# Designs tried in a protein design run: peptides against a protein of PDB entry 3J47. Part 52

Target 1, 121 residues: chain A of PDB entry 3J47
Amino acid sequence: IRLTNQLKSLKGLQSKLKDVVEYLDKVINKELPINHTILGKLQDVFNLLPNLGTPDDDEIDVENHDRINISNNLQKALTVKTNDELMVIYISNLVRSIIAFDDLIENKIQNKKIQEQRVKD

## One batch from the design tools (peptide; made by RFdiffusion4, then SolubleMPNN)

Design b2_p18_1_s4 (from b2_p18_1, 11 letters changed)
Fold by OpenDDE base, seed 2:
Structure b2_p18_1_s4 (fold): chain B 121 residues (1-121), chain A 18 residues (1-18)
Amino acid sequence: as target 1 above (121 residues)
Amino acid sequence: SEKQKLIEELQALLDKFR
């Protein structure tokens, strides 16, 4: 019973992974528009995977070298994309902070001018 | 105003990263 349930769960996961591959192929072929929410969730999945590309160099047969290089290139590409997205968020927050600070300065300048006019009247 | 120009430049910068 327990082993059968584990096998069913693994088959369900395999089917889900196949659906993801088919989706990615359609996106690459421009058959479907890029959905950033799906790509973000996929990126989260890859970030939770152990480094599939850092098996210690000492025992890996030459045949796996291409798969390892592809995995490392994918991880690097995902890292670059994540850094770019985080940079956009950082710059956006910085800009909002600068605008808020400028509004505060302008409000203080205006309040000072209003007080100076009230003292002259 | 100089402030409005700065906001427009910052928005243009943000749009380059989208």
Scores: peptide ipSAE 0.029, ipTM 0.610, DockQ to the pose 0.012
Fold by OpenDDE base, seed 5:
Structure b2_p18_1_s4 (fold): chain B 121 residues (1-121), chain A 18 residues (1-18)
Amino acid sequence: as target 1 above (121 residues)
Amino acid sequence: SEKQKLIEELQALLDKFR
């Protein structure tokens, strides 16, 4: 029972990881638009993963140097991507706020004009 | 006119991020 449940859980995780890889491949190939929500969640997952390049202190093998470099490059890439996504969200919210503010000003001007016309009639 | 153009440009910019 316990082993079967672990196997089912592992198979479920494997399927989900496969779906993520297939999605990323489609995005890289420009077959699908970038979905920032999916990418943000994926980044959260990777940020929760232990650094794939922390050498266990006990084996100074040359292979660890390549893993450390790959891990550092991955972490840097994730950080850059996160910053870019946050910047896009920030700019989008800023633009929305400016538009909303402009609409508010225009509405106030129009309402004032209507009120002034009603007082003259 | 210029204000409306600015709104349209800002909206177009927003649409590039959606």
Scores: peptide ipSAE 0.029, ipTM 0.618, DockQ to the pose 0.013
Fold by OpenDDE base, seed 4:
Structure b2_p18_1_s4 (fold): chain B 121 residues (1-121), chain A 18 residues (1-18)
Amino acid sequence: as target 1 above (121 residues)
Amino acid sequence: SEKQKLIEELQALLDKFR
């Protein structure tokens, strides 16, 4: 029973991974538009994966070297993309914060002027 | 006036990243 349930779960995961691959192939072939929300969620999944590119020193079979290189390239590409997305978000938030701070300063200056006028009246 | 200019410059900068 437990083993059968584990096998069923793995088959389900395999099916979902296949669907993701098929989706990505359609996007690469320009059959579907790029959906940034889906890509963002996919990146989140990859960021949760263990570093696929650290060969444990003990499993350096020559045949695994190509797979390791592919995984490293994928991880590097995902890291770069994540950094670019985070940079855009960071800059956007920074700009909003600067605008809000400027508004606060202006409001303080105006309040001071109003207080000075009230003292003169 | 200067504040509005700053806002416009910052908005233009944001638009370059979209």
Scores: peptide ipSAE 0.026, ipTM 0.604, DockQ to the pose 0.011
Fold by OpenDDE base, seed 1:
Structure b2_p18_1_s4 (fold): chain B 121 residues (1-121), chain A 18 residues (1-18)
Amino acid sequence: as target 1 above (121 residues)
Amino acid sequence: SEKQKLIEELQALLDKFR
């Protein structure tokens, strides 16, 4: 019973991973629009995965070298993408702050002009 | 007008990175 449930859970996970791959292939082929929310969640999943390619496992099977390179390239690609996204968010917030500051300056200038007119009257 | 143009240009730039 327990082994059967574990096998069923693993088969379910495998099916979901296949669905994710098929989705990513469709996005790469421009058949579906890029959904940044889905990609962000996928990045979170990959960031939670242990480094499947840390070379600390002494079994240097030649097949492991290709997997290590793929995992390192994937992690590097995810890191670069995350950094670029964070940079865009940072710039967006900076621009919003500058706009808010400009509005504050304009409001202060207007208030000062109103006060100067009241003193002359 | 010039401020609005700058906001639109910055937004367009941000959209290119998305």
Scores: peptide ipSAE 0.026, ipTM 0.590, DockQ to the pose 0.014

Design b2_p18_2_s1 (from b2_p18_2, 10 letters changed)
Fold by OpenDDE base, seed 3:
Structure b2_p18_2_s1 (fold): chain B 121 residues (1-121), chain A 18 residues (1-18)
Amino acid sequence: as target 1 above (121 residues)
Amino acid sequence: SELEKILKLLLELRKKLE
Protein backbone atom coordinates (compact mmCIF):
# COMPACT_ATOMS: atom_id res chain seq x y z
CA ILE B 1 0.00 0.00 0.00
CA ARG B 2 2.70 2.51 0.95
CA LEU B 3 4.79 1.75 -2.10
CA THR B 4 1.76 2.03 -4.37
CA ASN B 5 0.92 5.42 -2.93
CA GLN B 6 4.46 6.61 -3.48
CA LEU B 7 4.40 5.51 -7.10
CA LYS B 8 1.07 7.22 -7.63
CA SER B 9 2.46 10.42 -6.14
CA LEU B 10 5.48 10.30 -8.44
CA LYS B 11 3.26 9.79 -11.47
CA GLY B 12 1.28 12.82 -10.45
CA LEU B 13 4.45 14.82 -10.15
CA GLN B 14 5.53 13.69 -13.60
CA SER B 15 2.24 14.91 -15.03
CA LYS B 16 2.77 18.33 -13.49
CA LEU B 17 6.23 18.51 -15.00
CA LYS B 18 4.72 17.82 -18.41
CA ASP B 19 2.57 20.90 -17.89
CA VAL B 20 5.76 22.85 -17.31
CA VAL B 21 7.18 21.63 -20.60
CA GLU B 22 4.00 22.60 -22.42
CA TYR B 23 4.09 26.08 -20.92
CA LEU B 24 7.72 26.63 -21.83
CA ASP B 25 7.07 25.52 -25.39
CA LYS B 26 4.24 28.03 -25.66
CA VAL B 27 6.47 30.80 -24.34
CA ILE B 28 9.26 29.90 -26.75
CA ASN B 29 6.77 29.91 -29.62
CA LYS B 30 5.49 33.32 -28.43
CA GLU B 31 2.02 31.92 -27.87
CA LEU B 32 2.19 33.10 -24.26
CA PRO B 33 3.98 36.11 -22.82
CA ILE B 34 6.89 35.59 -20.50
CA ASN B 35 5.85 35.43 -16.87
CA HIS B 36 8.73 36.21 -14.55
CA THR B 37 6.96 34.77 -11.53
CA ILE B 38 6.67 31.41 -13.25
CA LEU B 39 10.28 31.53 -14.36
CA GLY B 40 11.35 32.38 -10.83
CA LYS B 41 9.61 29.30 -9.49
CA LEU B 42 11.26 27.20 -12.17
CA GLN B 43 14.63 28.54 -11.08
CA ASP B 44 13.81 27.49 -7.53
CA VAL B 45 13.24 23.97 -8.81
CA PHE B 46 16.56 23.90 -10.62
CA ASN B 47 18.44 25.25 -7.63
CA LEU B 48 17.29 22.22 -5.69
CA LEU B 49 18.68 19.78 -8.25
CA PRO B 50 21.95 18.13 -7.29
CA ASN B 51 25.05 18.94 -9.25
CA LEU B 52 24.89 16.34 -12.01
CA GLY B 53 28.08 17.49 -13.67
CA THR B 54 28.76 20.23 -16.16
CA PRO B 55 26.50 19.68 -19.13
CA ASP B 56 28.56 19.88 -22.25
CA ASP B 57 27.02 22.80 -24.17
CA ASP B 58 28.10 21.10 -27.37
CA GLU B 59 25.67 19.75 -29.99
CA ILE B 60 25.61 16.47 -28.08
CA ASP B 61 22.33 14.59 -27.83
CA VAL B 62 20.88 16.12 -24.68
CA GLU B 63 18.90 13.00 -23.88
CA ASN B 64 21.88 10.66 -23.97
CA HIS B 65 24.09 13.01 -22.01
CA ASP B 66 21.53 13.50 -19.27
CA ARG B 67 20.93 9.77 -19.01
CA ILE B 68 24.62 9.16 -18.52
CA ASN B 69 24.83 11.80 -15.80
CA ILE B 70 21.87 10.34 -13.96
CA SER B 71 23.21 6.80 -14.20
CA ASN B 72 26.71 7.63 -13.04
CA ASN B 73 26.25 10.22 -10.32
CA LEU B 74 22.62 10.74 -9.41
CA GLN B 75 21.56 7.10 -9.30
CA LYS B 76 24.35 6.27 -6.89
CA ALA B 77 23.55 9.26 -4.73
CA LEU B 78 19.85 8.40 -4.63
CA THR B 79 20.55 4.79 -3.73
CA VAL B 80 23.11 5.51 -1.02
CA LYS B 81 21.20 8.43 0.45
CA THR B 82 17.73 6.89 0.26
CA ASN B 83 17.34 7.35 4.00
CA ASP B 84 19.29 10.58 4.13
CA GLU B 85 17.45 13.40 5.85
CA LEU B 86 18.75 15.91 3.35
CA MET B 87 17.28 13.85 0.53
CA VAL B 88 13.88 13.95 2.20
CA ILE B 89 14.07 17.72 2.58
CA TYR B 90 15.24 18.14 -0.99
CA ILE B 91 12.42 16.08 -2.46
CA SER B 92 9.84 17.79 -0.26
CA ASN B 93 10.92 21.26 -1.32
CA LEU B 94 11.16 20.20 -4.95
CA VAL B 95 7.62 18.85 -4.93
CA ARG B 96 6.27 21.98 -3.26
CA SER B 97 7.99 24.17 -5.81
CA ILE B 98 6.65 22.15 -8.73
CA ILE B 99 3.11 22.25 -7.37
CA ALA B 100 3.25 26.01 -6.97
CA PHE B 101 4.71 26.35 -10.43
CA ASP B 102 2.02 24.17 -11.97
CA ASP B 103 -0.71 26.28 -10.38
CA LEU B 104 0.79 29.43 -11.89
CA ILE B 105 1.00 27.81 -15.30
CA GLU B 106 -2.62 26.73 -15.21
CA ASN B 107 -3.71 30.21 -14.20
CA LYS B 108 -1.70 31.82 -16.96
CA ILE B 109 -2.99 29.47 -19.64
CA GLN B 110 -6.58 29.93 -18.51
CA ASN B 111 -6.28 33.70 -18.38
CA LYS B 112 -4.85 33.77 -21.88
CA LYS B 113 -7.71 31.68 -23.23
CA ILE B 114 -10.25 33.94 -21.55
CA GLN B 115 -8.67 37.06 -23.01
CA GLU B 116 -8.53 35.58 -26.49
CA GLN B 117 -12.18 34.65 -26.28
CA ARG B 118 -13.11 38.15 -25.14
CA VAL B 119 -11.33 39.67 -28.11
CA LYS B 120 -13.19 37.39 -30.51
CA ASP B 121 -16.56 38.27 -28.98
CA SER A 1 12.30 4.18 -11.84
CA GLU A 2 9.63 6.86 -11.89
CA LEU A 3 11.92 9.10 -9.87
CA GLU A 4 14.67 8.73 -12.43
CA LYS A 5 12.26 9.70 -15.20
CA ILE A 6 11.28 12.83 -13.31
CA LEU A 7 14.89 13.82 -12.76
CA LYS A 8 15.68 13.23 -16.42
CA LEU A 9 12.82 15.50 -17.41
CA LEU A 10 14.05 18.24 -15.08
CA LEU A 11 17.54 18.00 -16.52
CA GLU A 12 16.21 18.28 -20.03
CA LEU A 13 14.24 21.36 -19.04
CA ARG A 14 17.35 22.90 -17.54
CA LYS A 15 19.26 22.28 -20.75
CA LYS A 16 16.56 24.00 -22.80
CA LEU A 17 16.69 27.08 -20.60
CA GLU A 18 20.46 27.45 -20.71
Scores: peptide ipSAE 0.053, ipTM 0.644, DockQ to the pose 0.039; fails the geometry check
Fold by OpenDDE base, seed 4:
Formats: structure tokens, sequence, C-alpha cells
Structure b2_p18_2_s1 (fold): chain B 121 residues (1-121), chain A 18 residues (1-18)
């Protein structure tokens, strides 16, 4: 149950990120104007991303990040724990930023649809 | 994992915007 709920939460987060991608595609295609507030939030998201290396090596990179500067087993354990704790903090802040970002995108899209409908009427 | 997919998506997004 706990694991299932975590997975569901991650899927929800993934969906919100897809919304961000779709928004950016619309901006690139000039379907939506550039919104500097949204871009600012996107920058905030990127600033919160940990240094994870390349996307294709994410699984290895997580493990490698835990393996940095290992002198002995105790130091390794402490380093891993510290890295994990920091990662949790980054992810938590990232999630908050993404939620706020998604809300802005949704509001903008909805407002545009309302205006377009009014123009057609 | 789903977490890995999220991280990959974010990294790809960052790369596209560079």
Amino acid sequence: as target 1 above (121 residues)
Amino acid sequence: SELEKILKLLLELRKKLE
C-alpha cells in the first residue's frame, strides 16, 4: 500500500512535468506567448536539480553520487546518508516548484481558452 | 523506476533548453 501510494504520487508528478513540456512546445510553436513568470519558475526548477550527470545513466549516476570520496566503510555510509538526505530535500523543493509551475500553466491555458471562446461568440 | 523517468525527463528538458 505504501509503495503503491508512492508510485502513484510519482506518476502524478510525471504527468505534471508532461504538462510543462507541452506548454513549452506551445510557446516554441507560437501558440502561446512567452510568460516570464513561468520561465522564472522553470529556472527555479533547474536550480533545484541535483547534479545527476547524463539522463541515460541516471541509475548509475545515483549510485556513483553515493560513492564519491569513499575512504572507508564508515565514511561511505555517512556520505551516502548525507547524499540521500540532500537528495530528499532537493526533490521536495523541486516538487513544490513543479506544482506551482503547473498551476501557472494550467491557469494560463484556461484563461486563453476562455478568451478564445469569447472571441468566437 | 518512475523516479528515474522523472529525473530523465527533467535532464532532457534542461539539455534541450541549453
Scores: peptide ipSAE 0.043, ipTM 0.652, DockQ to the pose 0.038
Fold by OpenDDE base, seed 1:
Structure b2_p18_2_s1 (fold): chain B 121 residues (1-121), chain A 18 residues (1-18)
Amino acid sequence: as target 1 above (121 residues)
Amino acid sequence: SELEKILKLLLELRKKLE
């Protein structure tokens, strides 16, 4: 039951991320105007992402040793599939950011639909 | 594995926006 609930929660999160992608595509295609608040929240999400050592990202920012250590620990936790405190904190903050972001997207889409309907009436 | 998929998706999004 607990594992099932966790999986369901993750699937829900994945769905919200798909909404984000869809929104961004609409913005890129000029179907929706750029919303800087939404983009700011997206940036906040990205700032929470650890350096997962994508083999192509040679940019080891050498200067922030403490951030590197934290990112390495998170990466190790992901690799080893260890549910340590760092991973819990990271995921919690990430999830909160994504939820808030998704809410903004939904509100923006709804507002756009309302405006379009008003113009037609 | 689902968490990994989510993280991968986020990373891909970041790469597309850079």
Scores: peptide ipSAE 0.062, ipTM 0.669, DockQ to the pose 0.040
Fold by OpenDDE base, seed 5:
Formats: structure tokens, C-alpha cells, sequence
Structure b2_p18_2_s1 (fold): chain B 121 residues (1-121), chain A 18 residues (1-18)
């Protein structure tokens, strides 16, 4: 039961991320205008992502030693999959940001659809 | 894991936008 609930929650989060991708594709294809509020929330999400130490990751904030240390600790905690308090805080904040982001995206997509339907009528 | 999948997706998305 507990594992099932966790999987369900993660699937929900994945669905929200698919909405993000769909929105971005529409913006790239000029089907929707750029929305700075949505992009701002997306940036907030990215700022919470740990540095996975990938060779292609240019996001090393060399200027902030504390942030680098936190990022390394977060990555370690995620890799070990422990109940580390730091990991819990990170995931909680990340999820909150994604939820808020998804709400904005859904609202904008729906509003656009409604507007297009009104023009056709 | 599903969590790793989500994180990977976000990281890939970040790379595409940079």
C-alpha cells in the first residue's frame, strides 16, 4: 500500500512535467506566446535541481561554496535513497514548485482553447 | 526509480533550454 501510494504520487508528478513539455513545445512552435510568469516558475524548479556531476553540467556555481556543498550533499542523499532530512526538504520544495508551475500552465492552455473556441463560434 | 526518471527529465529539459 505505501509503495503503491508513492508510485501514484510520482506518476502524478510525471504527468505534471509532461504538461510542462507540452507547453514549451507550443511556445517553441509559436502556438502560445512566451509567458514570463511560467518561465519564472520553471527557473525556480531548475534552481532546485542538484548538480549530478555530469561532465556536461556547466551549472557549477563556483561563486557560492555553500550552494556547491549543499548540491553535493543532496546528490549523495538522492543516490543513497535515504530518509535524509536535507533530501526531504529538497523534494518538498521541488514538488511545490512543480505543482505551482503546472497550475499556471493548465490555466494558460485552457484559456487559450476557450478563446479559440469563442472565435470559431 | 520513478523519482530518478523525473529528475532526469528535468535535467534534460534544463539542458535543452540553455
Amino acid sequence: as target 1 above (121 residues)
Amino acid sequence: SELEKILKLLLELRKKLE
Scores: peptide ipSAE 0.059, ipTM 0.664, DockQ to the pose 0.041

Design b2_p18_3_s1 (from b2_p18_3, 10 letters changed)
Fold by OpenDDE base, seed 4:
Structure b2_p18_3_s1 (fold): chain B 121 residues (1-121), chain A 18 residues (1-18)
Amino acid sequence: as target 1 above (121 residues)
Amino acid sequence: SEKQKLIEELQKLLDQFN
């Protein structure tokens, strides 16, 4: 029973991975528009994966070298994209903070002017 | 007016990263 349930779960995961591959192929072939939300979720998944590029000392099979290189290149590409996206978010937040701070300064200046006018009256 | 100019300059900066 437990083994059958594990096999069923693994088959379910395999099916989901196949669906992701088919989606990405359609996006690459320009059959579907790029959905940034889906790509962001995929990046989150890859960020949770262990570094596939560290050969466990025990599996120095020469044949796996090409697969490891492909995985490393993919991880590197995802890291670069994530860094660029985070940079844009950071700059956007910085700009919003500067605008909010400017509004705060202006409000304080106005309040000071109102107090000075009350003293002169 | 000056605040609006600042916002426009900052928006131009953001557009360089998009």
Scores: peptide ipSAE 0.033, ipTM 0.653, DockQ to the pose 0.012
Fold by OpenDDE base, seed 1:
Structure b2_p18_3_s1 (fold): chain B 121 residues (1-121), chain A 18 residues (1-18)
Amino acid sequence: as target 1 above (121 residues)
Amino acid sequence: SEKQKLIEELQKLLDQFN
């Protein structure tokens, strides 16, 4: 019973992963629009995956070397994407802060002018 | 005028990222 349930769960996970791959292929082929929320969640999943390519297994199987290279390339691609997204967020927040600061300066200047007019009256 | 131009440029930059 336990083994059957584990196998069923693993098959379910495999099916879900296949659906994700099919979705990504459709997005790459421009058949579906890019959903940044889905991509962000996928990136979170990959960031939670253990390094499948830690070279500490002394088994020099040629298959392990290819898997290590694929894992490293994927991690590098995810890191670059994350850095670019963080840069965009940073610039956006900086721009918003500058605009807000400008509005604050204008409001202070206007308030000062109003006070100076009231003192003259 | 220059200040308004700067704000418009910053808003355009923001719109490129949204």
Scores: peptide ipSAE 0.033, ipTM 0.650, DockQ to the pose 0.012
Fold by OpenDDE base, seed 3:
Structure b2_p18_3_s1 (fold): chain B 121 residues (1-121), chain A 18 residues (1-18)
Amino acid sequence: as target 1 above (121 residues)
Amino acid sequence: SEKQKLIEELQKLLDQFN
């Protein structure tokens, strides 16, 4: 029973990974718009994967050198993209904070005017 | 005001990323 459930769960995970690949292919082919939320989650998955490109210095077989370089380049590219996305989120939050602060100032000015008017009446 | 114009520009930037 336990082994069967584990196998079923693993098959389910494999199916979900296939769906992700199909989605990415559609995005690359411009059949679907880029969804930044999905890409961000995918980046999180890759960041949780062990460094596919850092063999411990002791097992650098020459034949794997090209695979290592490709993996390192991919990881660097993902890191750069992540930094750009984080920058966008940061700017967005900054803008929202400025707008909220402006609204707060305006509300305080209005409240002060109302209080001054009440004291004169 | 110049301040309001800045807020509008910043909001446009926000809308590009949301």
Scores: peptide ipSAE 0.033, ipTM 0.661, DockQ to the pose 0.013
Fold by OpenDDE base, seed 5:
Structure b2_p18_3_s1 (fold): chain B 121 residues (1-121), chain A 18 residues (1-18)
Amino acid sequence: as target 1 above (121 residues)
Amino acid sequence: SEKQKLIEELQKLLDQFN
């Protein structure tokens, strides 16, 4: 029973990780647009993950210190990369919002002019 | 005219990020 539940949980996690990989591949291949919410959640996952390749704190060998430094550098690089990607998305959305707002204003002005002309005719 | 130029520049910026 316990082993079966652990296996089921692990399979569930594996399926979720597969879905994430498939999503990222589609984004890289430009098959799907970048979703900031998904990237933000992915960043949260990476920030919560223990340092990749850090041996358990119980074996302080010199080799572990180098691995810890590499892992910390990797984690930092992943965080910076994700932040830059989120910034790009934010700026893109901001620009789109400004353009859409401008278009809305112009459309309202044009519609008002058309209505005023119809009243004069 | 200036407004249209701004929109064009914003669109160019958008295209760089997409």
Scores: peptide ipSAE 0.034, ipTM 0.667, DockQ to the pose 0.013

Design b2_p18_3_s2 (from b2_p18_3, 8 letters changed)
Fold by OpenDDE base, seed 4:
Structure b2_p18_3_s2 (fold): chain B 121 residues (1-121), chain A 18 residues (1-18)
Amino acid sequence: as target 1 above (121 residues)
Amino acid sequence: SEKQELIQKLQELLDQFN
């Protein structure tokens, strides 16, 4: 029973991965528009994957070297894209924080002026 | 004011990243 359930779960995962591949192929062939939300979720998945490029010491099969290289190149490309996106988000948040802080300072200055006017009256 | 001009420039910069 447990083994059958594990096999069923693995087959389900395989089916989902196939669907992702088919989607990406359609995007590459310009049959579907690029969906940035889907790409972002895919990047999240790849960021959670362990380093696919460390050959497990036990699978020194020379034939897997090309597949490992392709996987490493993909991971590198996704990392670069993620870093660029994070940089843009960071700068945007920094600018928003500066504007908000300036507004806070101005509000405090105005409140102080109102209090000083009340003391003079 | 110079301060308002700076805020406007920062907002324009923000709009380039959105």
Scores: peptide ipSAE 0.036, ipTM 0.660, DockQ to the pose 0.011
Fold by OpenDDE base, seed 1:
Structure b2_p18_3_s2 (fold): chain B 121 residues (1-121), chain A 18 residues (1-18)
Amino acid sequence: as target 1 above (121 residues)
Amino acid sequence: SEKQELIQKLQELLDQFN
């Protein structure tokens, strides 16, 4: 029973992964619009995956070398994308902060002018 | 005038990232 349930769960996961691949292929082929929320969640999943390419297994199988290279390329691509997204978020927050600060300065100047007028009256 | 131009440029930058 336990083994059957594990196998069923694994088959279910495999089916879901296949659906994700098919979705990504459709997005790459411009058959579907890019959904950044889905891509972000996928990136989170990949970031949680253990390094499938840690070379600590001494088995020099040629197949392992290709898998290691693919894993490293994927991790590098995800890291670059994450850095670019973080940079965009940083710039956006900086711009918002500058605008808010400018509004604050204007409000303080106006309040000071109002107080000076009240003292003269 | 220069201040308003700066705010406009900053808003345009923000809009490019949204």
Scores: peptide ipSAE 0.034, ipTM 0.650, DockQ to the pose 0.011
Fold by OpenDDE base, seed 5:
Structure b2_p18_3_s2 (fold): chain B 121 residues (1-121), chain A 18 residues (1-18)
Amino acid sequence: as target 1 above (121 residues)
Amino acid sequence: SEKQELIQKLQELLDQFN
């Protein structure tokens, strides 16, 4: 029973990880737009993950120190990369919002001019 | 004119990030 439940949970996790990988591949291939919410959650996941490749804290061997440093550098690099990607997304959305707002203003001005001309005719 | 130039620059910026 316990082993079966653990296996089921592991399979569930594996499926979720596969879905994440497939999503990222589609984004990289420009098949899907970048979703900031997904990337933000992914960043949170990576930030919550223990240091990749660090053996359990119980074996403090000198060899672990180099692995810890590499893992910390990797984690930092992943965080920075994700932050930069999010920044790009936010800037892009900001620019789109400004353009859309300008278009809205221009459309309203044009419509008003058309209405005023119709009243004069 | 200046407004349209700004919009063009913003669009170019957007294209760089997409």
Scores: peptide ipSAE 0.036, ipTM 0.654, DockQ to the pose 0.013
Fold by OpenDDE base, seed 3:
Structure b2_p18_3_s2 (fold): chain B 121 residues (1-121), chain A 18 residues (1-18)
Amino acid sequence: as target 1 above (121 residues)
Amino acid sequence: SEKQELIQKLQELLDQFN
């Protein structure tokens, strides 16, 4: 029972990863608009992956060196892109917060005016 | 007001990324 459930969960994860790849392909082909939130989450996943490109200094097999360099370059490129996208998300959230704060101030001013009028009546 | 103009510009910026 436990082993069967683990296998089922792993198959479910594999299916979800396939869906992510299909989504990325559609974005690359400009069939879907870029969703920065999805990309940000995907980047978080990549950041949680062990550095596929840092072999401990002691076992640098020469044949793996090219794969390591490619992996490191890819990770660096992903990190740079991540920072730019996160900046956009940050600015967007900041703007939303400012707008919400402005609305709150306006509401408080209006409520104060209404209360002052009620006291005068 | 200058404030409302600023809010509008910020909203336009937001719309570029949503």
Scores: peptide ipSAE 0.034, ipTM 0.654, DockQ to the pose 0.013

Design b2_p18_3_s3 (from b2_p18_3, 10 letters changed)
Fold by OpenDDE base, seed 1:
Order: C-alpha cells, then structure tokens, then sequence
Structure b2_p18_3_s3 (fold): chain B 121 residues (1-121), chain A 18 residues (1-18)
C-alpha cells in the first residue's frame, strides 16, 4: 500500500514535469506568449530543488557529468535572475517609500504654515 | 524646485521597473 502510493505520486509528478517541458517548448518556439507568472513559479520550483550537481559521493557515472554541469549552470543563472528581480522590487519599494515620506513632510510644512497664518489673524 | 525634480526622477525610475 505505501509503496504503491509513492509510485503513483511519482508518476503524477513525471506527468506534470512533461507538461512543463511541453509548455516551455511552445514558449521557446513563440507558439505561446511568455507568461511571467508561470516562469516565476518555475523559478521558485528550481530554487527549492536540491543541488542537482552534488550527487552524494557514491555515484561517479561519467555519462551524467555533462547533465550535472548544465543543471548547475542553469541553477546559477536562475539564482542570478531571481536576485535581479528581487533587487528591482526592493528599489521600487524604496523609491515609493521616499516619495511617500516626502509628501508627508510637505503636508506637515503646509499645515504648519496654515496654523501660523491663523495665529496672526 | 530641486526637490520636485528629484521626485520626478525617482518616479520615472519606478516606472521603468513596472
């Protein structure tokens, strides 16, 4: 029972991975528009993957070395892109916070001027 | 004047990141 459920879950995961590959192929071929929300979720999945370039030191199969190197380069590229996207969001929020703080200062200065005028009349 | 210019430059920078 437990082993059969694990095998069913793994087959379901394999089917979903195939659907993701087919989606990416259609996007690469320009058959579908780039959906940034889907790509962002795929990046989150890749960031949650264990490092595919450190198989535990017990399987030196020379035929997987090229796949491991490609996977590590892809993981590094996705990490850099994620860092750049987070930097853009951070700068955008910083700019928005500075503008909102400036508006608050200007509103306080104007309110003070109005109060000083009312005390002179 | 200089402050209003800085706010505009910051807002234009924000709009490049949307």
Amino acid sequence: as target 1 above (121 residues)
Amino acid sequence: DEKEKLIKELQELLDKFK
Scores: peptide ipSAE 0.026, ipTM 0.568, DockQ to the pose 0.011
Fold by OpenDDE base, seed 4:
Structure b2_p18_3_s3 (fold): chain B 121 residues (1-121), chain A 18 residues (1-18)
Amino acid sequence: as target 1 above (121 residues)
Amino acid sequence: DEKEKLIKELQELLDKFK
C-alpha cells in the first residue's frame, strides 16, 4: 500500500513536470507570450531544488560527471537570471519612488503658491 | 522642461516593466 501510493505520487509529479516542459517549449518557440509570474514561480521551484549536481562524492562515474556539469550550469544560469529579475524589480520600485517623490514636491510647490496668493488677497 | 522630460522617461521605463 505505501509503495503503490509513492509510485502514484511520483507519476503525478512526472506528469506535472512534463506539462511545465511543454509550456517552456511553447514559450521558447514564441507560441506563447512570456509570463513573468510563471517564470518567477519556476525559479522559486529551482531555488528549492536540492543541488541536483551533488551526487554524494561516492558515485563519480563518467556519465554522472556530464549530469553534474549540466546541473551546475543550469543552477548558475538560474542564479544569474534570478539576480537580473531582482534587479528589474529593484529598478521598477526605485523609478516608482522617484516619480512619487517628484509628484510630492510639485504638489508642495503648488500648495505654497496657492497660500502665497491667498495672503496677498 | 528638463525635469518634465526626466519624469516622462522614468514613467516610460516603468511602463516597460508592467
Scores: peptide ipSAE 0.024, ipTM 0.569, DockQ to the pose 0.012
Fold by OpenDDE base, seed 5:
Structure b2_p18_3_s3 (fold): chain B 121 residues (1-121), chain A 18 residues (1-18)
Amino acid sequence: as target 1 above (121 residues)
Amino acid sequence: DEKEKLIKELQELLDKFK
C-alpha cells in the first residue's frame, strides 16, 4: 500500500514534468507566447532545484565541488534572468500607467471643453 | 502632435512586451 502510493505520486510528478517540458518546447519553437506567470513559477521550481542535492556539509568529495559550482552558476543565472524579466514586467506596467494617466488627462480636457461650450450656447 | 507621437511610441513599446 505505501509503496504503491509513492509510485503513483512519482508517476504523477513525472507526468507534470513532461507537460512542463512540452510547454517549454512549444515556447522555444514560438508555437506559444511566453506566459510570465508560468515562467515565474518554473523559475521558482528551478531556484529550488540547486538546493535539492547539496550534499550535507559532511560529504565534500571533489566530484561534488564541480556540481556545487555548476549549481551556484545555474542559481545565479536563474536569479539574473528572473530579475531581468521582473524589470521588463515593471517597465511594461509603468508604460501602461503613463498611457492610462495621459488618456485620463485628455478625457478631462475634452470634458472641460464640452462643458465650456455648453455654457456659451 | 509631439505628445500623440510619444503615446504611439510608448504603446508600440508596450505591444513588444505583450
Scores: peptide ipSAE 0.024, ipTM 0.574, DockQ to the pose 0.013
Fold by OpenDDE base, seed 3:
Structure b2_p18_3_s3 (fold): chain B 121 residues (1-121), chain A 18 residues (1-18)
Amino acid sequence: as target 1 above (121 residues)
Amino acid sequence: DEKEKLIKELQELLDKFK
């Protein structure tokens, strides 16, 4: 039992490590901006992975087949919820980056106008 | 004008995600 649970947790970790590698590759390739909040949420998912392999040792006789389906459904639900949270954080950072880029353009235009006035006086 | 409108819409979108 203990070794089988460790093997399940390790397989779960391996799958999530692959998803994180794919995310990190997209960040390295500059397809996505570096986001420390996304990285923190990925760490939270990793901290939950050991618990996804053990339904709490507290109470109720459900056949070994239902435990696998509940574990897979919970793991899928947590993965979907995490992806939605990461998408929200990504959109938020994209919006912030667009605003900051806009402010930079406006500041450059204003600085150019001020410099052109100083050359005429 | 149109650009300032887009920034406001983007800021409002950002505030829905906080």
Scores: peptide ipSAE 0.024, ipTM 0.521, DockQ to the pose 0.013

